# Peptides against a protein of PDB entry 6RGO: the designs that were tried, part 133

Target 1, 392 residues: chain A of PDB entry 6RGO
Amino acid sequence: MALKLLGFNQDATCFSVISSNKGVTIYNCDPFGKCFELEKSTSNDEELDFLVEMLFSTSLIAVVDKTIGASKRKKLKIVNTKRKATICELTFPHEIMDVIMNRKIICVVLKSDQIFVYDISCMKLLRTIDVRGEKLKSTSKFRNSEAVGDIGVRVSLSTDNNSILCYSSYSKSDKENAPLNDIVVFDALKCIQINVLPAVHQSNIVCIACSPDGMLMATASEKGTIIRVFKTIDTENDEPILVNEFRRGSRPSRISEMKFNHDNTLLACVGESDTIHIFALPVTTTEADANEDDTLQQSSHSLSSSINGLQYISKGLANRFGKIIVSKIPTQSQQRHVAYIKIPENAKYRIGFPKDTTNTIHICGEDGNYLVYSIPRNEVGPCTLVKSNTFD

## One batch from the design tools (peptide; made by RFdiffusion4, then SolubleMPNN)

Design b2_p10_3_s2 (from b2_p10_3, 5 letters changed)
Fold by OpenDDE base, seed 5:
Structure b2_p10_3_s2 (fold): chain B 392 residues (1-392), chain A 10 residues (1-10)
Amino acid sequence: as target 1 above (392 residues)
Amino acid sequence: SIQELLSEKL
């Protein structure tokens, strides 16, 4: 049967899939098993497409029926899975492209490049962000929405209660065809813009991941060769802080998803390639005040590999148009993966990091495999398969 | 309510 992956929930305790015959199915990861099914309401042989956003392991889901020909593409349903009942239905002026949530906020992304921010507790609209509105002040021509292929506004939300929203925005260029290569950092609770990271890539951003705490973001362009990690809030001399630049590969390949682990020590990426890449982030050792205590001399020659974290202050070459393009870190200082998983080239995979096991990754495939891998700590190499399950 | 659902685990 054709499976379509929807993804993991925020803590990788559940994942959702579209089964061609059954509609939306939610699986629990441990113990592994089917926990919810939303049956197809229509007998038509139409290819099923849904957005399903889960709220951790709760009975609350957000559902959008994206099936072709369905007038439902503009409708968000909040569903109680235990009661199989719609609690709330919202209708939008445009097609829903994405839905993300945490315990506080729901963000709804429209094909109009609008982000609707709601308080989840009462479904009150807090803010409408018009990502085009900043551009429309400079260029009166609507890009015909038909020519906007796979390139739309991308969003990521922190899984914590701080509700840091990162979204792609159009660069402030007078060009009608400005790329979606700026990042805006937004406090979704206070409804304030915190930061703007200009021109983080040369091309459109197609993937964003926010860390669980909202302190870091990872970005990838349509090239998918380089991943950049930035601080979200902190700035140095009013410039964006680039923490890491990772090389996924030399060949262009779309990145479909990125995730941080719970403690911000790992970043995973998956996409159209045969390989899930896992990168190590430098642990900022807070210099805890080394109070003076006792002398135990045990001479363990810990090879302090002085990773000289040369903070490359990226001297932004002011391009002739006054835009700071984040200077590429020299290719020699681009870090590679520390771990990897080989996956079938023809199977789309999703990734999730469980909260309780920071060195474990959950993956699921459109091939019907749910797999749990252990990430090596001390060696660069393949992840070890720990558990495997199948679903239909 | 939506608040009641935020407390109910699957």
Scores: peptide ipSAE 0.189, ipTM 0.869, DockQ to the pose 0.868
Fold by OpenDDE base, seed 3:
Structure b2_p10_3_s2 (fold): chain B 392 residues (1-392), chain A 10 residues (1-10)
Amino acid sequence: as target 1 above (392 residues)
Amino acid sequence: SIQELLSEKL
C-alpha cells in the first residue's frame, strides 16, 4: 500500500498518515495503535492528498481534502474524531497550502501568500497577513504566482500559549524575482509584528521551526546545507539575534521538517537525505535562578572564545542597509550534529519530540516504520533504537 | 463544540 506521512502532533503523542485504501489514519505512539480513521470519500484509484493537523492528544483535527477539485482544496474542516463529525467548515478564496495550530490559534496558509490567523476557540478571524501586499508597500514587483512551482510562504507556530508565528517574507529588493528569504516574527494573539529578520539566507526559505516557547526560530534554505537559529525577540543587552549556525552537510539536500525539543536544547532536521541530524543548542541560562551557590567550576572555558569575533562590525553602516543580521559566521564556527539517525534514502520520514523525555525522538516513515530513538547526551554519535512498531 | 475539545484532558 502507498503511505504518505502527514506528521506528528505538537507533543509527538500521535502521528497521521494517508493510506491509499483507508484514507487518513491517526496512530497513538504509546501505547502504539490506531486511534482514528477518516474513510476515503471516493472509490476512485485517485492518489489521496490531505492536510491533517491534530491538536495535541485532543479529539480536534483540522482537515483539508486536496485529492480532487479546486473547491475541496479551499475548504478547511474542523473535525471531532470521537464523534466523527465536522464541527466547523471554512472556505477560502485560494487553495490551502498549510495549516498550523496550538491551543489558542489556527493559521491557514493560502497559495496567494496570505496567512489567515484565527482564534481557535470560536473560529473568529483575528488577522489576514498578506505577505505579497507587504511586498507591494515596499515597491518590489510581484513574482507571478503561476510560474513559481513548489516555493511558497513557510510558517511555524509556537506550541505554547504565547502563539509566536514565524513566516517567510519577500526581500525588499527591487528585483522582480525577490526571494522569500526574510523572516517575520508575529504575535498571533496580539496581532502585532515583533521582529523582521532580513535576508537570513541567500535563497528562498523552505523550512522554518519555532521553539515550543516561541523564543527561538530555526531556518533552512533551498540548499539545506546550513541551518540558522535566531532569537525571535531582540534582547536589550545587544546580544546577537543569530545564536547558532549548523552545518547539515556539504551537498545540497531539501530539509522538509525541523523541530526543537521541549526544553530548547536540541534541534532535529529531516528531509531528502539518508540522515536525520540532531544539533545541540547552547543552554541560555536565564540569570534568574543563579542564586544557588553550587561551585561546580566545570571548565566552561572553551566555547566563549568563538563568539568574540563579531565585535567589530562598525556602528556606522547599520543605519542605511537594514540590520545585516547574517554577518558571515566564519565557516570554521559552523557546528555539526551531535547525534544522527540513518534512514532509508527513498523513504520520507517525519520527526517529533515527546514532552516527557527530552533525549528521546519519535520518527515515522512512509516505509511503515514508527521508531523511538534515544539521543546520546555526552558523546557525538548515532542514536540508539529503543522501540519499533509497524503500520499499514 | 470546539471549546469542549480544547478542554479535553490529555
Scores: peptide ipSAE 0.401, ipTM 0.913, DockQ to the pose 0.560
Fold by OpenDDE base, seed 2:
Structure b2_p10_3_s2 (fold): chain B 392 residues (1-392), chain A 10 residues (1-10)
Amino acid sequence: as target 1 above (392 residues)
Amino acid sequence: SIQELLSEKL
């Protein structure tokens, strides 16, 4: 049967899949098993398409039926999985492209490049963000650009209660075809723009990940060769702080998903390549005030690999049009993965980091494999398979 | 309510 992966929840305790014959199934990771099933409402041999976002290990899911007709693709359902009951139904003016949530906020991304921000507790609309509207002071028609359906506003939301929303925006170029290569950082609770990162890539941003705490964000363009990690809130001289630049590969390959682990020490990426890449982030040693006392001599030789974080003060090359382009870190300073997982060619995989084990990664494939890997700490190499389960 | 679901662990 054809499986379509929907992804992991925020803490990688569950994942959701579409089965062509069964509809939507949610699996628990530990103990492994089905925890919810949404039956196919239609007897038609139509290809099932759904958005399903699960709120952590709760009975709350957000569901969009994308299978049949323009009307269903505009409906968000909030479902109680324990009661199998719709709690809330919202209808949007345009097709829903994405839904993200945490314990405070639901964001709904529309095909119109609008982001609707809701208070999850009462489903009150807090903000409508019109990503085109800042550009639309020019009278230019809705081009029925059959913009290849994959180029749209991308979003990521912190999993914490701070609810930092990162979204891709159009660069302020007077060009009709301005790329979606700016990032806006938005406080979704206060409805305030916190930061703007201009031209973080040369082409459209196709993947964004926010850290669980909302302090970091990772971005990838259509090329998928370079991943950039920025601070979300902090700026240096009103300029965006580039923390890391990672090289996924030399060949272009789309990145479909990126995730940080729960302590911001690892960034994983997956996509159209045969390899999941895991990158190490520099541990910001908070100088915990070493109160003097406890003598425990655990000589953990932290290989402080002196990655002298050359604060490349990216003197943004003011391009001839006065825009700060994020300067490329020299290719020599581009970090490679510290760990990897080989996956079958053309298999779509999704990734998740469990909360309790910062050195493990959960992955699931459209091949029906759910896999748990251990990430090596002290060596560059393959991850070790710890657990395997199958689903259908 | 939605608020009840936000407090319920599976």
Scores: peptide ipSAE 0.345, ipTM 0.912, DockQ to the pose 0.799
Fold by OpenDDE base, seed 1:
Structure b2_p10_3_s2 (fold): chain B 392 residues (1-392), chain A 10 residues (1-10)
Amino acid sequence: as target 1 above (392 residues)
Amino acid sequence: SIQELLSEKL
């Protein structure tokens, strides 16, 4: 049967899949098992497509039926899984492209490049962000709406209560085809723009991850060869701070998903390649905890020696045209993965980091495998398989 | 209500 993966929830306690015959199924990770099913409403042999966003381990899900021909692609349903009941239904002017949430906010991304920001507690609209309208204020012509390619506004939201929203925006360019290669950092609660990171890639951004605390963000372009990590809020001399530049590979390959672990020590990426890559982030030693455990310093030195080479705070050179060019970290200073998982070729996988085990990663595949891996701490190498389950 | 679901602790 054809499975389509929707992904993990915020804490990787559950994942959701589409089964061609059953509709949407949600699985619990531990104990492993089916916890919810949304039955197919139509007997038609149409390929099912859904957006499903789950709020942690709660009975709250957001659902969009994206099935072709369905008049429902503009409808967001908030469903209580325990009652199998729709609590709220919203209708949008355009097709819903993405839905993201935390305990405070729901963001709805439309095909019109609009982001609707809601207070989840009452479903009150807080803000409509018009990414195209922001571009127009900068003299850039509309892209004809007919370029319904895989290139649209990308979003990521912090899982904490600070509700930091990162989204891709159009560069200020007189070129008709300005790329979606700027990032805006937005306080979704206060509805204030915090920061703008101009031209973070040369091509369109196709993947964004926000850290759980909203202090870091990772970006990848349509090339998927380089991942950049930035501070979201902090700036140096009003310029964006590039913390890391990781090399996934030399060959172009789309990155479909990136995630930080709970303590911001790891960044994982998955996509069209046969490999999930896991990168180590420099632990910002807050000076306070340096006092106690002198014994753990010796093993961390081998990983830290590769980190010390990245203290090139690449000052963005404002060129004569007022464009902040994020200075590229020299290719020699680009870090590789510290860990990896091999996955079947052409299998789509999703990733999740559990909250309680920072060195564990959950993965699930359209091949029907749910796998738990241990991430090596002190060596560069493959992850170790700890648990496996199958689903259909 | 949505508020009841937001308050669910597993």
Scores: peptide ipSAE 0.412, ipTM 0.917, DockQ to the pose 0.545

Design b2_p10_3_s3 (from b2_p10_3, 6 letters changed)
Fold by OpenDDE base, seed 1:
Structure b2_p10_3_s3 (fold): chain B 392 residues (1-392), chain A 10 residues (1-10)
Amino acid sequence: as target 1 above (392 residues)
Amino acid sequence: SLEELLKEKF
């Protein structure tokens, strides 16, 4: 059967899949099993397409039916899974491209490059963000490319209550084909722009991940060779702070998903490559934990010694045109993965980090595999398979 | 309410 993965929820306790014969199925990770099914409404052999965003391990899901007709593609349904009932329905002026949520906010991304921000508690509209801006409305012909993979606005939302929204934006170029290579950091609760990171890549941004606490953001371009990690809120002399630059690979490959673990110590990425890459982030030791465990210091030194060298606060050279160029970390200074998982060639996988086990990663594939891996702490190498289940 | 659903764990 053809499976299409929708992904994990925020804490990797559940994942969602489309089955061609059944519709949408939600699986619980532990204990493993089906917890919800949304039946196929049509007997037609039409390829099922859905957006499904689940709110943690709750009975709340957001659903968009993208299968049939332009009218359904504009409808967001909020569903109670325990009651099998639609509790709210919203209709948008344009097709829904993405839906993200936390315990406070729902963000709806439209094909018009608009982001609608809602208070989840009452479904009140807090803000409409127009990413094209008022000046660009006149010239942007809708890209009528039905091409699977059209370059649209990317979003990521912190899973905490601070509700930091990171989204891709068009660079201020007078060129008709401005790249989608800026990032805006937005407080979704207060509806305030916090920061703007200009030209974080040379090409369009195709993947963004916000940390659970909203303090970090990872970005990848269409090339998918370099991942950059920035601070979201903090700036140095009004310039963006680049924390890490990771090399996924030398060959171009699209990154489909990135996620931080719950303590911001790991960043995972997956996409069209045969490899899930896991990168280590520098642990900012807050001075508080320095007091007690004098004894375990000796073995951790080998991995930390490679991290200490590159506090290159690379001052962005403002070029003669006032563009902040994020200075490239020298290629010799680009960190590689600390761990990896090999996946089947051409299989689409999704990733999730469980809350309670920071060195564990959940993955699921369109091959019908749900896999739990242990991440090595003290060595660079493959992850160890701990648990496996199959789904249809 | 939506707030009640935010409290309903599986």
Scores: peptide ipSAE 0.076, ipTM 0.815, DockQ to the pose 0.810
Fold by OpenDDE base, seed 2:
Structure b2_p10_3_s3 (fold): chain B 392 residues (1-392), chain A 10 residues (1-10)
Amino acid sequence: as target 1 above (392 residues)
Amino acid sequence: SLEELLKEKF
């Protein structure tokens, strides 16, 4: 059977798959098993395509049937999985490309590069963000969206209630072919732009991850060789704060997904490569005032490995063209993975971090494997397989 | 309501 992965929910307690014969199936991770199934509405042997976003371990899912007909691809269904009932149906002017949510907000990304932001509690439209419209004030040419393949607006939303939305935007260059290489940070609750990170990559951004708390974002371009981690809200001298620059590899390879763990200590990435990479983020030791004398030898095995080289070169190289180019961390300061998982070549995998175990990662493959790995803390090396299950 | 569904854990 052809499986297509839809991904994990926000806390990696469930994952969603499309089975060619069954439709959409949602699996619970622990205990492992089917928790919901959405049967195929059509008897046709057509390739099933769906967007499914699940809200944590709740009975709420957002579903878009992308399989057949331009009308279905424009419909968002909010479904109660316990009642097997559609509770809300929205129709959009354009095809739905992505759907993301948390406990407060649902965002719908359209093929028109519009982001519709809703209050999930009542499905009230809070904002329509027109990512093209900021440029259309300068040049009336609709890029014929037919010829530019899988390059669209990318989004990520914090899983917390702060509802920090990060999205890719077009650079202010007067070039008709300006890349989607800016990031906008948006408060989805207040409907205000908080920050703009200009030209975070040289090419189009194809993957974004927001941290669960919305304080960090990771970005990758179509090259997928470098991952950059920024602060979302905080700025230094009105400039974006680059926290980390990670090297995934030397060869170009598309990154399809990135995730932070729940304490912002790890960033994982997966894509077209045979390797899931896990990077360590520097733990900001808040200097808790060391005033209380209590001799509890908490052996904080700080990952004391060589974080010596992160000089904050906040030197914005204002290149001669007045564009803030995010200062590249010197290649010698580019951190590699601290851990990795080998996956089959050409197998699409998705990743999730469970909330309760910050040193474990959940992965699932279109090969029908659901795997739980332990991430090594003290050594750079392979993750250890802890649990395996199969699905169909 | 949608708000009730947000409270209904599996």
Scores: peptide ipSAE 0.082, ipTM 0.821, DockQ to the pose 0.824
Fold by OpenDDE base, seed 5:
Order: C-alpha cells, then structure tokens, then sequence
Structure b2_p10_3_s3 (fold): chain B 392 residues (1-392), chain A 10 residues (1-10)
C-alpha cells in the first residue's frame, strides 16, 4: 500500500501518515501504536492527500483535505480526535499549502503567498501577512504555478509560547522573478516584524527550521548543499548574526525537513538523499558562576602557531547592491555533520527530536519503518539503532 | 472549548 508521511508533532511523541485505504492515521511513539484514525469519507479510488498538523499529544488537530477533485483544498478543519468531531471550519480564498501551530498560534499558508495568523484559543484572525506585498498585486501574473514546481513561501514556528514565526520573502529586486531568498522574523503574538535577513542564499529558500525557543533559525536553498544558522532576534551593528554554516554535501539535493533538538545543541536535516545529517551547534556556555577557588598552576606551554593569513578583503563594494550576507565563514571552515543515518534511496523520511532525550532522534519512512536512533556524543560517526517498529 | 482541547491528551 502507498504510505505518505505527514510528519512528527512538535515533541516527536506522535507522527501522522496517510494510508491509501484507511485515510489519516496518527501513531503514538511510546508506547508505539495507533492512537487516532480519520476514516476516508469517500469510496472513490482517488489518491488521498492531506495536511495534518498536530498540537503535541493533545486531542486537537488541524486537517486539510488536499485530495485532487475534493472542493476542500481551501478548508481548514479543527478536529477533536477524542470526540471525532469538527469543532471549527475555516474557508480561505486560495488553496492551503501549509499549516503550522503551537499552544498559542495557528499559521495557515496559502498558494497566494499569504500567511493567516490566528489565536488558537478563539480562532480570531490576528494578522494576514501578504508576502508578495502591494507592488506585486498590480502584476496579476500569477506565476503560472504549473511550470515552477514546489516554490512557495516557507514557514517555521517556534514550539514555545513566544511564537516566533520565520518565513521566506521575496528579495527587493524589481524583477518579475525575484527569488524567495529573504527571511522575515515575526512575533506572531504581537504581530510585529522583529528582523529581516536579506539574501541568506543565492536561490529560493525551500526549507526553514526555527528552534523550539525561537532564538535560532536554519535555512536551506534549492541547492541544499549549505545550511545556514542565524540568530532570529539578535543583530550585530544592525546586521544579521550568522552562527553556523554547515556543508550537507557537494552535490545538489533538496532538503525537505530540518529540526533542532530541544536544547539547541543539534540540527538534523533530511531530504532526497540517502543520508540524514546531524550537525553540532556551539553550546553557548552560560558562564555559570566560576567559584574562584582552585588555583591549579598547570604550566601553559605556549604553542605559538603563527596564523598569519588574514587577507583583509576591502570594504569598498558594499554600497550599491542590497547587503548580501557575505558569509564571513571561509568555504574551507564549513562544518560537516557529526553524525548520520543511512536511509533507503527514494524513501521519504521525516525526523523529530524527543524532548526528554536530547541525544535521541526519531525517524519514520514511507517504507513503513519507525526508527529510534542514538546520536554519538564524542565521535563523528553513524547513529546507533535503539528501537524499531513497523506501521501500515 | 478550544482551551479544553489544549488539555486533552490522546
């Protein structure tokens, strides 16, 4: 049977799948088992497609029926899984492309490049973000969305209550074909733009991940060779702070998903490649109170290795072209993965980090495998398989 | 209410 993965919830306690014969199934990770099924409402042999966003392990889910021919691709249903009842239905002017939520906010992304931000407690609309802006409303050239595939606005939301929303935006180039290579950081509760990161990649952004606390953001372009990690809120001299630049690979490959772990020490990525990559982030040692005491005099042998070669690239050309985030990180100092998982070629996988075990990753595949891996701490190498289950 | 659903686990 064809399985389609919808993904993990925010804390990797559950994942959702589409089964061609059953409809939407939600699995609990521990103990492993089915916790909810949304029965197929139609007897037709139509290929089922759904968006399902879970709210942690709660009975609240957001559902969009994306099935071709279904007049429901513009409808968001809020469902109580325990009561098996729709509690709210919203209709949008355009097809729903994505839905993300936390305990405070629901964001709905439309094919029109609009983001609708709702207060989850009352389903009140807080903001409509128009990513195309007013200038592009006059050019009624809908990019014929048939020829340019899966290029749309990408979003990620912090899982905490601060509700930091990161989204891709069009560069300020007056070109009809401006890339989606800017990032906007938005306080979804206050409805305030916090930051703008211009031209974070040369091509369209296809994947964004926000950290659980909303303090970090990872970005990947259509090339998927480089992942950049930025601070979301903090700036240095009104410039975006690039924290890390990671090399996934030398060959172009689409990244479909990225996730931070719950303590911001790891970033994982998955996509069209045979490998899930896990990168280490620098732990900001909060200076815990170094109690003064232990005077151990160990003799600092001065290995004076002469690092001479700081070529000052001249400041001169920055004025005319919009401030490209020139990676201050030399291409040679791009960090590689610290851990990896091999997955079957052509199998789509999704990833999640459990809250209670920062060195564990959950993965699930359209091959029907749910796998739990341990991540090595002190060495670069493969992850170790700890637990495996199958689903249908 | 939606607030009740935020407390109901699977």
Amino acid sequence: as target 1 above (392 residues)
Amino acid sequence: SLEELLKEKF
Scores: peptide ipSAE 0.073, ipTM 0.822, DockQ to the pose 0.858
Fold by OpenDDE base, seed 3:
Structure b2_p10_3_s3 (fold): chain B 392 residues (1-392), chain A 10 residues (1-10)
Amino acid sequence: as target 1 above (392 residues)
Amino acid sequence: SLEELLKEKF
């Protein structure tokens, strides 16, 4: 059967799929099983296309039916899964491209490069963000959506109550074809811009992940060879905003999803390649817990030496030319994965990190596999399969 | 209400 993956919820307790025969199905991860189904609205053999975002393990889902007609693609439904009832319906001026949420905020991304920010408690519009701005509206002839492929505004939202929204923005370059290579950091609750990271890649950003606490973000370009990790907020201590640079591979390959684990110690990425990569992040030792765990220091020293190289390059350039966010770090200082999972080349996979187990990753495939892996702590190598289930 | 749904865990 043709499956299309929608992905995991925020805490990886559930995942959503489109089945060509059934419609939308939500699975619980533990105990493994079907917890909700949205039946097809039409008996036609049309290819089903949906956006579904689930709010953690709650009865709340956001649904966009993209299967039939331009009018449905503009409609967001908020559904109570337990009552099988639509509780709210919103209509937008343009096609909905993405929907993200946490316990406070829903963000709706439109094909017009607009982000609508709502208070989830009352569905009140808090902000409309126009990523193109007024000047770009006049010169943007509708890029015939046929020739400019899958490049649009990318978004990620912190899963916490701080509701830090990271989104890709157009570079302020006077070029008619400005890339989506800036990042804006936005407080979605206060509706204020808190940071701007210019030119974080040379080409369009195609993937963004925000950490659960909103303190970190990861970015990848259409090349997908380098992943960069940034602090979302400037710290007073003149610390570099760029904290990590990871090399996924030498060959270009699209990254479709990235996620941080719950404690910001790991970053996973998945895409068109046969490999899920897991990278270790430096633990920011807050000075307080210096006493007990001397045993973890040996693995941190190899990571800290590479960070000191990053800091040395950033400090030397920052003093002379202002805030250079992206130093040309030598390719030799780029960290590799600490762990990996091999996946079928022709199957799309999605990733999730459960809250309660920092060294566990959940993955699901369009091949109908739901897999739980243990991530090695002390060795660079493959993840170990702990649990497997199948779905249809 | 939306607030009731935010409290209803599975």
Scores: peptide ipSAE 0.068, ipTM 0.809, DockQ to the pose 0.764

